Peptides against a protein of PDB entry 5NXQ. Designs and how they scored, part 36

Target 1, 114 residues: chain A of PDB entry 5NXQ
Amino acid sequence: EIQIPVSMAAEEEYLRSKVLSELLTDTLENDGEMYGNENEVLAALNGAYDKALLRLFASACSDQNVEKALSLAHELKQDRALTAAVKISERAELPSLVKKINNIREARYEQQLK

## One batch from the design tools (peptide; aimed at target 1 R55 A58 C61)

Design b2_p24_7_s2 (made by RFdiffusion4, then SolubleMPNN; from b2_p24_7, 12 letters changed)
Fold by OpenDDE base, seed 1:
Structure b2_p24_7_s2 (fold): chain B 114 residues (1-114), chain A 24 residues (1-24)
Amino acid sequence: as target 1 above (114 residues)
Amino acid sequence: SAAKRQKLKEEVEKKAEEEREKAE
């Protein structure tokens, strides 16, 4: 089976993720139109977006590129995705990255309490 | 690309509708 080179796959996922981010922004800006399925659409978009980011995140961790990995983690939308990023970081034996991602999670929790 | 965004939006909406139908 012919597999797409890892570098090309990563680039494709990045571009897809960028498009999804723009779609999410547009959806939030147009939330004034209630059709009854907005929450489902947003959930699907967020899920797809975070899934793409996590693939890039895993690649960055594999390359031991902590700076890139952290940058990607900041772009994650859902808390469950941050949890997944922590697990990936632990597997990659990057404790400094784990700590920094947990700081992101804590910061978001504080924002939710306000 | 606006065209890529539109295609992706349509795909996501389709998937969301399919998931809703499965949940009903």
Scores: peptide ipSAE 0.022, ipTM 0.475, DockQ to the pose 0.029
OpenDDE base, seeds 2, 3, 4, 5: peptide ipSAE 0.021, 0.022, 0.021, 0.022; ipTM 0.476, 0.424, 0.467, 0.441

Design b2_p24_7_s3 (made by RFdiffusion4, then SolubleMPNN; from b2_p24_7, 13 letters changed)
Fold by OpenDDE base, seed 5:
Structure b2_p24_7_s3 (fold): chain B 114 residues (1-114), chain A 24 residues (1-24)
Amino acid sequence: as target 1 above (114 residues)
Amino acid sequence: SEEKRKELEEEVKKEAEEEREKLE
């Protein structure tokens, strides 16, 4: 078993998330070219993407870097991932971050209503 | 601390597990 330093792991997840973000974009732009499994692929990519971001988010929280954590939260795609970010923030004892992430969620809800 | 880091990682894993369950 190989142990990777937290900082290196965070960098790896960041790079992975960037790649997945590009794949998500390509999936959305080229809908219909994946032989009928576009929604399944998109769902899988969204999950992997948010997971990668959440790992980086957790690292930022561990560093008490609220600003970085918040910026990462804005990049999360799914509401359930934001919920996870809230839970992570609560565990990290960062109430200010909890509030800010909840504001992100509320803003997205309002956008959906329009 | 290592304990806190581990706790945060558990929340990440929970999200991943929920996603996997939804895809199945």
Scores: peptide ipSAE 0.152, ipTM 0.739, DockQ to the pose 0.155
OpenDDE base, seeds 1, 2, 3, 4: peptide ipSAE 0.152, 0.147, 0.145, 0.150; ipTM 0.739, 0.738, 0.736, 0.738; seed 1 fails the geometry check

Design b2_p24_7_s4 (made by RFdiffusion4, then SolubleMPNN; from b2_p24_7, 13 letters changed)
Fold by OpenDDE base, seed 5:
Structure b2_p24_7_s4 (fold): chain B 114 residues (1-114), chain A 24 residues (1-24)
Amino acid sequence: as target 1 above (114 residues)
Amino acid sequence: SEKKREELRKEVEEEALEEREALA
């Protein structure tokens, strides 16, 4: 059987998780809770989403594509995922990217204070 | 390098592990 490349698999999972997360979020915002576990499902979906993104992020870092990596980092939803992205960037020896991702984190922190 | 790619992959998996633990 033909295996799908890791990057393609990650992208597929990213897109799938993104769509499902958006749909669930929309449902919660407009229709409210239906089953009582939507928040848990959303959290799980967000985790899968960020995981998929991080795989793409790691690939971008491996390619030394800082701009692509940064773009992907902006799409990350959870702070812990951003932290992971920082760690990945450090491992990739991309200090400029580390700084830029930390700026994203700081910006989100400031938003939370409002 | 392959070694670097492996390290990056490990970081991703570590993050995934943390997520699983948080949701468990």
Scores: peptide ipSAE 0.075, ipTM 0.636, DockQ to the pose 0.175
OpenDDE base, seeds 1, 2, 3, 4: peptide ipSAE 0.072, 0.072, 0.072, 0.072; ipTM 0.632, 0.633, 0.628, 0.632

Design b2_p24_8 (made by RFdiffusion4)
Pose (drawn by RFdiffusion4):
Structure b2_p24_8 (pose): chain A 114 residues (1-114), chain P 24 residues (1-24)
Amino acid sequence: as target 1 above (114 residues)
Amino acid sequence: EEEEEEEKEEFLEDAEEIIEEAFE
């Protein structure tokens, strides 16, 4: 059976999680539950989404592509995932990227104050 | 080139450990 590179597999898993998460969120926001495990599936789905996105983020940092990495960070869902992205940026010694990601966290926190 | 590849592999292993810890 064909082996898939982890980097390439992460892009497909990100996109798949993105699609499935959007579909299941529309189902729960309009029709509610039908099968019985949608809430747990959506929670695991948003978790896999950010995990795959953080792997692509690490690759962008490894490639010193700060701009691509910032765009990836903006697509993150969980606030805790933004924290994980900051630590990956620090590990990659990209201080300019840390500041811009921390601006995203602060901006979201500002929405939390409204 | 071989030392740079080894440094990139170490970084990506460490980044994976951070991801696993953040979502444990």

Design b2_p24_8_s1 (made by RFdiffusion4, then SolubleMPNN; from b2_p24_8, 10 letters changed)
Fold by OpenDDE base, seed 4:
Structure b2_p24_8_s1 (fold): chain B 114 residues (1-114), chain A 24 residues (1-24)
Amino acid sequence: as target 1 above (114 residues)
Amino acid sequence: SEEEKKKKEKFLEESEKIIDEAFA
């Protein structure tokens, strides 16, 4: 896996943590207690999480920062999010990134078959 | 430059549409 500079990794983790904190807060405020609807809450969190990551991904692509973009793509959980990342990469004219993200998708398909 | 900034903003706007469509 690509080694990301410490400064970039720190910024990414900071933004990720900040977003997740906000998502958890919003979830608790709007949905109440987690008990009894854990699956629904987790699904909502995962969706919002991937959306937030994709926005960071788009930002990285706009800067032509392939390494950062790829790192973010690895953090995506849902296949539909990876598909979106591919589309964004195509619009950013980053064919190498497109290929690498598709490789991530293929690898996950193989893992699911095991 | 201002032109580059405008291009990036447009790119981010279009990217947001892609994201919204993926999670519609």
Scores: peptide ipSAE 0.701, ipTM 0.947, DockQ to the pose 0.441
OpenDDE base, seeds 1, 2, 3, 5: peptide ipSAE 0.692, 0.695, 0.686, 0.689; ipTM 0.949, 0.949, 0.949, 0.949

Design b2_p24_8_s2 (made by RFdiffusion4, then SolubleMPNN; from b2_p24_8, 8 letters changed)
Fold by OpenDDE base, seed 4:
Structure b2_p24_8_s2 (fold): chain B 114 residues (1-114), chain A 24 residues (1-24)
Amino acid sequence: as target 1 above (114 residues)
Amino acid sequence: SEEEEEKKKKFLEESEKIIEEAFK
């Protein structure tokens, strides 16, 4: 088995998930023909997307690249992913990043309340 | 260094556990 570097694998998965998510969205917007499982597929794709991003995020944290990590965090879609990012940031001992990610999460929460 | 790479490896492994737990 060929071993691929974590960052490379994560990038590949991110791109794959992003493309598939976009294709699914386009399909739903155009004809909605998804055999009744569109929501499940979308959820799975979103999960894979965020998981891939989180792996990239972890890599950035390991490099102490706060700006890159923060940029990646902004791309996360699900709240549970942001929570995971916070935990990863805490383990990386990056308190400034923790605060910034929490700000992202709070901002999204406020938007949902509108 | 080898030591730094090992630390990063461990960090990524633990991070993966966090990720898996978040999407369990």
Scores: peptide ipSAE 0.697, ipTM 0.949, DockQ to the pose 0.885
OpenDDE base, seeds 1, 2, 3, 5: peptide ipSAE 0.697, 0.696, 0.691, 0.697; ipTM 0.949, 0.949, 0.948, 0.949

Design b2_p24_8_s3 (made by RFdiffusion4, then SolubleMPNN; from b2_p24_8, 8 letters changed)
Fold by OpenDDE base, seed 2:
Structure b2_p24_8_s3 (fold): chain B 114 residues (1-114), chain A 24 residues (1-24)
Amino acid sequence: as target 1 above (114 residues)
Amino acid sequence: SEEEEEKKKKFLEESEEIIDEAFA
């Protein structure tokens, strides 16, 4: 059996999770016809989405591709994912990236306060 | 180099642990 490289597998999972998450979100926002566990499904999909992104993020960090890493960080949805990204960046010894991701987090906090 | 590749491998493994912890 042919093994798929980790990065490629992550990309595939990212795309799948992204599509499903967006579809579900759009359905809830525009149609609202979901069955009782819709919130749980959405949460699970968002989790899978962010996890996939974080794997790509880690790969970018390993390549010292700060710009790509930052771009991926902007795509993260959950705060816990951003926190994970910060930790990964710290391990990668990329302090500038750490600062930039923290700025993303702070900006989202401010948005929530509105 | 082989050493650099091993370092990257270790980094990715540690990153996976961070990810798993965040979503536990």
Scores: peptide ipSAE 0.699, ipTM 0.948, DockQ to the pose 0.827
OpenDDE base, seeds 1, 3, 4, 5: peptide ipSAE 0.696, 0.689, 0.699, 0.696; ipTM 0.948, 0.948, 0.946, 0.948

Design b2_p24_8_s4 (made by RFdiffusion4, then SolubleMPNN; from b2_p24_8, 12 letters changed)
Fold by OpenDDE base, seed 5:
Structure b2_p24_8_s4 (fold): chain B 114 residues (1-114), chain A 24 residues (1-24)
Amino acid sequence: as target 1 above (114 residues)
Amino acid sequence: SAEEERRKQEFLEESDKIIDETFA
């Protein structure tokens, strides 16, 4: 059995989670026939999505690829995921990335207040 | 280098811990 590298596995999970999340979101937005646990399912999918994305983010950080890391951070949906990204960036000793991710968080906070 | 790869691996492991804790 061929083992898939961690990075490839992360990409696969990211893509899978992204597709499923989008499909579920579309279904909910179109008033599809869903069971009462739609929000829980969506949350779980979003979690898996961000989790996979963060692994890609960590990989980018390990490569000192700030541009790629930042791009990935913008794709994160949950605030807790952004917080994790900050922690990872700090460990990677990428202060510029930390600042940029915090800016993303602040921007989202401001949007929520409106 | 091997040392650099080791450091990267350790970083990734620590990152995975953060990620797992975040979504626990």
Scores: peptide ipSAE 0.704, ipTM 0.952, DockQ to the pose 0.819
OpenDDE base, seeds 1, 2, 3, 4: peptide ipSAE 0.703, 0.703, 0.700, 0.702; ipTM 0.952, 0.952, 0.952, 0.952

## One batch from the design tools (peptide; aimed at target 1 C61)

Design b2_p25_3 (made by RFdiffusion4)
Pose (drawn by RFdiffusion4):
Order: sequence, then structure tokens, then C-alpha cells
Structure b2_p25_3 (pose): chain A 114 residues (1-114), chain P 25 residues (1-25)
Amino acid sequence: as target 1 above (114 residues)
Amino acid sequence: EEESEELEEYYEEWKEELEEEKEEE
């Protein structure tokens, strides 16, 4: 059986999780539950989404592509995932990227104050 | 980069098919 590189597999898992999360969120926001485990599936789905997106973020940092990494950070869902992205940026010694990611966290916190 | 764009288009089209199937149901 074909082996898939972890970097290439992360892009597919990110996209899959993005599609499945959007579909299941539309189902729960309009029709509610039908099968019985949708809420737990959606939660695991958003978790796999950010995890795959953080792997791509690490590859972008490894390639010193700060701009591509910032865009990836913007697509993150969980605030805790943005915290994880900051630690990856620090471990990659990209201080300029840490500041811009911390601006995203502060901006989301400002929405939390409204 | 081209492979990545093709993979993104594949998943956009697959999402549209799943939405059509849901509307038919």
C-alpha cells in the first residue's frame, strides 16, 4: 500500500476536515441532531482541522515562509490553536511572526469583549 | 503548487456534490 508523506497528508486532512466541519455545522444550525453523535463528531472534527493546519504551519515556518505561515494561522479555529502556533513560531525563531499571531489573538479577544 | 490547487478544487467540487445530495433528500 502507498505511503503518504506526513506534509502532503496534512493538507488533505485539513481540507477534509474543513469540508466536513462546514457541512456538519450547517446541519446542526438548521436541523439539529439526527444520528445522535453529531455534536461529538463536530468537536473532534474541529480538533483534527486545527491539528492538520498546525502541521502545515510548521512546514511553512521550516521553509522560512512567514507570509504563508500567517495566512495559515488565520484559518485556525481554536484560540488554543493560535497559542500553539505562537509556540511553534518561537521554536522556529521567527519573532516577527509571533507578534503578528499575537495580534490575531488580541483581535479575537476584542470581539470577546463586545 | 499545482497539485495543491488541484486538491483544493477537488474538495470544493466534492462539497458541492454533498450539498446537492442533501437537497435531493

Design b2_p25_3_s1 (made by RFdiffusion4, then SolubleMPNN; from b2_p25_3, 13 letters changed)
Fold by OpenDDE base, seed 4:
Structure b2_p25_3_s1 (fold): chain B 114 residues (1-114), chain A 25 residues (1-25)
Amino acid sequence: as target 1 above (114 residues)
Amino acid sequence: SSALEELRKKYEEEKEKLLKELEEK
């Protein structure tokens, strides 16, 4: 389960993780090859990225800013992060947001099957 | 926020620099 501690540094962490993740991703895509622990590093970076996003997401939910929350949800990379977002939305009693996030999940599942 | 946007710009600039360095090697 993804733990989402409250942090005022969430935005900075998000940006830092985003940059690092993109740098690694771009490198891997350019080479088309993966060596050593590159997959694990990428996963870790994506994890950190999503974790930071989820902190922002939780904050948006607490502020009842559904639009911001939804936008953040679209940026989540991992399915498990979307699941966490759903749980956060449920606790925030935002059923419309829950539905929309589940739609995102379903859409991604369908895309993976194509 | 303005502060967030500024931070984003800084990180983006750093990203570009790092990418250029990678390309040169």
Scores: peptide ipSAE 0.018, ipTM 0.382, DockQ to the pose 0.773
OpenDDE base, seeds 1, 2, 3, 5: peptide ipSAE 0.017, 0.016, 0.017, 0.015; ipTM 0.493, 0.476, 0.368, 0.364

Design b2_p25_3_s2 (made by RFdiffusion4, then SolubleMPNN; from b2_p25_3, 14 letters changed)
Fold by OpenDDE base, seed 5:
Structure b2_p25_3_s2 (fold): chain B 114 residues (1-114), chain A 25 residues (1-25)
Amino acid sequence: as target 1 above (114 residues)
Amino acid sequence: SAELEELRKKYEEEKKKLLEERKKK
């Protein structure tokens, strides 16, 4: 499950970059070991990537930087991550961003149906 | 942003490693 940051406060850049890097590395080295299910490994990697992105997303929301937040949302791989981004945006009281992210979700749904 | 670009780069690198590991199997 994707964890939504408890605090929307911006993190120290050094700590942020370290965490982001470790999330990906740990996924590949530990949780990303290939056990014959390549899709599962990729999903795990995507999950870690999305988790890292959501941390940056939360920071952008804290800065009231909607454009940056939106650009990050476009990078999210999983639908559940977009859902998390919506929740973060709601907590940040950014309704315009909520709408934009929902548009991304809807666009992806339509694409999947075709 | 620089942060996004760096994260994307790392993701792509990890994905590449994953693909390489798949080839070795």
Scores: peptide ipSAE 0.367, ipTM 0.831, DockQ to the pose 0.112
OpenDDE base, seeds 1, 2, 3, 4: peptide ipSAE 0.351, 0.363, 0.339, 0.338; ipTM 0.823, 0.832, 0.819, 0.817; seed 1 fails the geometry check

Design b2_p25_3_s3 (made by RFdiffusion4, then SolubleMPNN; from b2_p25_3, 13 letters changed)
Fold by OpenDDE base, seed 5:
Structure b2_p25_3_s3 (fold): chain B 114 residues (1-114), chain A 25 residues (1-25)
Amino acid sequence: as target 1 above (114 residues)
Amino acid sequence: SEELEKLREKYEKEKEELLAKRKAE
């Protein structure tokens, strides 16, 4: 379970997340050939990436910046991260954001079913 | 971040292995 992150050093976290995103992309691009640990690395990167994003997300929520928060939520990779985002949104008392994030989740579910 | 660096190291290692494999082919 992804813990609800405490916002800290948002800019630094942004940079970290950006780097991690790039790493994830590169990893996926190289995923055509597996050596047995790529999935583990990918999973770790996904976790770290989402964690970083969630910190930014929490910051956006604290700022009552729903637009930014939503944008960040779209960048989240894991469903559990979206769940965490929902929890953060709930704590921030942003029901509209909760709804929108849930829509994202549902959309992804539908896509996965195809 | 130490954690980030560790991830980078793991990634780079994997990347290098992949590149080496491709080069060998």
Scores: peptide ipSAE 0.023, ipTM 0.496, DockQ to the pose 0.077
OpenDDE base, seeds 1, 2, 3, 4: peptide ipSAE 0.017, 0.025, 0.020, 0.021; ipTM 0.449, 0.513, 0.408, 0.481; seed 2 fails the geometry check

Design b2_p25_4 (made by RFdiffusion4)
Pose (drawn by RFdiffusion4):
Structure b2_p25_4 (pose): chain A 114 residues (1-114), chain P 25 residues (1-25)
Amino acid sequence: as target 1 above (114 residues)
Amino acid sequence: SLDEEYQEIIDEAEELIEEKREEEE
């Protein structure tokens, strides 16, 4: 059976999780539950989404592509995932990227104050 | 926990960064 590189597999998992998360969120926001495990599936789905997105983020940092990495960080869902991205940026010694990611966290926190 | 899973991803990202720096050297 064909082996898939972890970097390439992460892009597919990110996109799949993005699609499935959007579909299941539309289902829960309009029709509610039908099968019985949608809430747990959506939670695991947002978790897999950010994890795959953090792997792509690490590849962008390994490639010193700060711009691509920031765009990936913007697509993150969980606030704790933005924290993970900051730590990956620090471990990659990209201080300029840390500041821009921390601006995203602060901006979201400002929406939390409204 | 989600935080433990994120820590695992951070550790993997560190290993990836170090491997990439070694290839460039």

Design b2_p25_4_s1 (made by RFdiffusion4, then SolubleMPNN; from b2_p25_4, 11 letters changed)
Fold by OpenDDE base, seed 4:
Structure b2_p25_4_s1 (fold): chain B 114 residues (1-114), chain A 25 residues (1-25)
Amino acid sequence: as target 1 above (114 residues)
Amino acid sequence: SYDEELEKIVEEAEKLIEEQKEKKE
């Protein structure tokens, strides 16, 4: 059986989710008004976005491309997605990447406390 | 659930990583 490459499938979903998330965000910022379940829609889009991004991240890790993986990790929005990225990095035996992703998490924690 | 979906992605990643290691050996 021929499988669709992970990177190709993930890239398509990532781009779609990213565009939709950005469009909705820009609309809300411009209008300054929230109606109905718009926040819930944003959360759902962010979830799909992070899942797609994590699959790209996994592909980068499998290629042992630390720089690409790190760049992708910076684009992740949710902390639990960063946690998943750490797990993947550990499986890939990339300790330097693990440290750098944990630094991203710590920086975001500090921002939330302010 | 979303958390379960993340776990599945991690498992998929592990499989991908292992397969690539085997191919390079």
Scores: peptide ipSAE 0.638, ipTM 0.934, DockQ to the pose 0.795
OpenDDE base, seeds 1, 2, 3, 5: peptide ipSAE 0.637, 0.636, 0.638, 0.637; ipTM 0.934, 0.934, 0.934, 0.935

Design b2_p25_4_s2 (made by RFdiffusion4, then SolubleMPNN; from b2_p25_4, 13 letters changed)
Fold by OpenDDE base, seed 3:
Structure b2_p25_4_s2 (fold): chain B 114 residues (1-114), chain A 25 residues (1-25)
Amino acid sequence: as target 1 above (114 residues)
Amino acid sequence: SYEEELEEIVEEAEKLIEEAKAKKA
């Protein structure tokens, strides 16, 4: 049996969580029948999704791949996950990435005010 | 908790980054 690299395992979880999150979101938006626990399930899926995504983000930062890291940051759903991404970026000594992630956060704050 | 899990991921990331820096040096 072949050992699966940690990065591949993280990618698998990311893809799984992404698909499930999107499917559930689409169902909530387009299906008139909602169940009581759907919001809790969505929150849990979003959490798992962001955790998996952050591990991919960390890998990109370790490679000093700023463009890939930034693309991944845009896919993060929760503000607290973006905060974690900032901390990782600081340790990676990528100040430009820190600024861009903070810009993402600011933009989302403004959208929430509308 | 979820917050603790995020902190653990940050710590794992920091280790990964430092290892990468050490390997590059």
Scores: peptide ipSAE 0.653, ipTM 0.942, DockQ to the pose 0.772
OpenDDE base, seeds 1, 2, 4, 5: peptide ipSAE 0.652, 0.652, 0.652, 0.651; ipTM 0.942, 0.942, 0.942, 0.942

Design b2_p25_4_s3 (made by RFdiffusion4, then SolubleMPNN; from b2_p25_4, 11 letters changed)
Fold by OpenDDE base, seed 4:
Structure b2_p25_4_s3 (fold): chain B 114 residues (1-114), chain A 25 residues (1-25)
Amino acid sequence: as target 1 above (114 residues)
Amino acid sequence: SYEEELEEIVEEAEELIKKAKEEKE
């Protein structure tokens, strides 16, 4: 059995989830009619998207590539995913990245209050 | 749960980071 490298698998899943998430989001934003559990589907897609993205984020952190990691963090959609990114950053001993991700979280909190 | 899955990813990341650090040392 052929084992696929984690980074490659993560990238594939990320791309797939990204496309599907964007398509669904666009449909909802453009008053597209989706019946059933559209919100649940969106949540599931976003979840898969963030999980895949976090694995890419972890890879960047393992390389001590703060700039790449930060760029990936900006692409995360869910706050709990950002929380996971903070945890990973802490494990990677990247305090500057921790601060920057927390800034992202704070900014999003403020935006939600508006 | 999803939260548990996120925690698993964090744990996987920690192992990845650990291995990377060991390779550099």
Scores: peptide ipSAE 0.669, ipTM 0.945, DockQ to the pose 0.818
OpenDDE base, seeds 1, 2, 3, 5: peptide ipSAE 0.665, 0.669, 0.666, 0.666; ipTM 0.945, 0.945, 0.945, 0.945

Design b2_p25_4_s4 (made by RFdiffusion4, then SolubleMPNN; from b2_p25_4, 11 letters changed)
Fold by OpenDDE base, seed 2:
Structure b2_p25_4_s4 (fold): chain B 114 residues (1-114), chain A 25 residues (1-25)
Amino acid sequence: as target 1 above (114 residues)
Amino acid sequence: SYEEELEEIVEEAEELIRKAKEEKE
């Protein structure tokens, strides 16, 4: 059986989950209720999206590609996923990336306080 | 739980990073 490389599998899952999450979000915004469990489905999709993205983030960190890693971090939706990204950055010994991701988190905290 | 899944990803990432460093050294 053909084994798909981890990076390719992660990319595929990321794209799939991203599209589904966006479609669901757009539908809720424009058309309203779908099946009565839309929020739960959206949360699940966002979770899957962030997990897939984190694996791509890890790959970027392993390459010490800080710019790519940071770009991916900006795409993360959940704070807990950003926390995971910080942990990964620490393991990669990329303190500058740690600081930048924490700045993203702080910025989002400020937005939530408004 | 989801949190546990995130921790697993962190652990996987750590291993990936370690291997990458070893290959470059």
Scores: peptide ipSAE 0.668, ipTM 0.945, DockQ to the pose 0.801
OpenDDE base, seeds 1, 3, 4, 5: peptide ipSAE 0.664, 0.664, 0.667, 0.664; ipTM 0.944, 0.945, 0.945, 0.945

Design b2_p25_5 (made by RFdiffusion4)
Pose (drawn by RFdiffusion4):
Structure b2_p25_5 (pose): chain A 114 residues (1-114), chain P 25 residues (1-25)
Amino acid sequence: as target 1 above (114 residues)
Amino acid sequence: EEEEEEEEREEFLEDAEEIIEETFE
């Protein structure tokens, strides 16, 4: 059976999680539950989404592509995932990227104060 | 020098994966 590179597999998993998360969120916001495990599936789905997105974020940092990495960080869901992105940026010694990601965390926190 | 740079990049990606796993455990 064909082996898939982890980098390439992450991109597909990110997109798949994005599609499935959008569909299941629309189901729960309009029709509610039908099968019985939608809430748990959606939670695991947002988890897999950010994990795959953080892997692509690490590749962009490994390639010193700060701009591509920031766009990836913007697509993150969980605030804790933004924290993980900051640590990956620090590990990659990209201080300019740390500041811009921390601006995203502050900006979301500002929405939390409204 | 190119092989040392590739080893550094592999180490970085392994550490980044550990950070992801620890964050989401």

Design b2_p25_5_s1 (made by RFdiffusion4, then SolubleMPNN; from b2_p25_5, 9 letters changed)
Fold by OpenDDE base, seed 2:
Structure b2_p25_5_s1 (fold): chain B 114 residues (1-114), chain A 25 residues (1-25)
Amino acid sequence: as target 1 above (114 residues)
Amino acid sequence: MSEEERERKEEFLKESEEIIEETFA
């Protein structure tokens, strides 16, 4: 069996999860609501998406690539994922990144209030 | 990179994975 490097595996999973999430979203928007557990499916897909993305984020942090890490953080969908990104950034001792991610999180909170 | 740097990065990635797993547990 061929072993895939962690970074490549994470990227593959991210792309797969992203595509599936988008397909589900498109279906809901264009074909109406799914019967049954559509919300559960969406949650699972979003979870997988953010989970994979966070692994890429961690990799970027390990490379001290703040700009790449920040760009990845912007792609995160769930608040809990942003929180995880903050924790990871703290472990990476990147306070500037911590601040920037917190700004993203705060901005999303403000948008939810509107 | 130095061996020490590799080890530090490896440990960091392990800790990050723990954070990720806890987040989605």
Scores: peptide ipSAE 0.687, ipTM 0.946, DockQ to the pose 0.815
OpenDDE base, seeds 1, 3, 4, 5: peptide ipSAE 0.687, 0.683, 0.681, 0.684; ipTM 0.946, 0.946, 0.946, 0.946

Design b2_p25_5_s2 (made by RFdiffusion4, then SolubleMPNN; from b2_p25_5, 7 letters changed)
Fold by OpenDDE base, seed 3:
Structure b2_p25_5_s2 (fold): chain B 114 residues (1-114), chain A 25 residues (1-25)
Amino acid sequence: as target 1 above (114 residues)
Amino acid sequence: EEEEEKEKKEEFLKEAEEIIDETFA
């Protein structure tokens, strides 16, 4: 029986979600018009995207690969996902990563205020 | 020892999955 490792499954889902999110974003930008369910679809895809990224993030944390984890955190789109990344980092006992992710969050907050 | 490490990693990943599920519930 063929069993797919969890990491491979996570990568597949990430790539799928990433591609779909990008395609939808490009379509919306090109059309310049929003139809009925487009915002909901985009939000759902973004959610799936961040969810998949967080699984990869957790995997990186389990490997004690802080640099990879941080790189993945930068790719997260939603603030709630960054918050989740902080929680995961805390469970992984990676305080340096916690600080760096919090810095990402703070930077995004500052950008929104400008 | 290796088995214990694997078990710890599995438990960690399980906890991470719970955090993720709670985030997107």
Scores: peptide ipSAE 0.672, ipTM 0.940, DockQ to the pose 0.777
OpenDDE base, seeds 1, 2, 4, 5: peptide ipSAE 0.668, 0.671, 0.669, 0.669; ipTM 0.940, 0.940, 0.940, 0.940

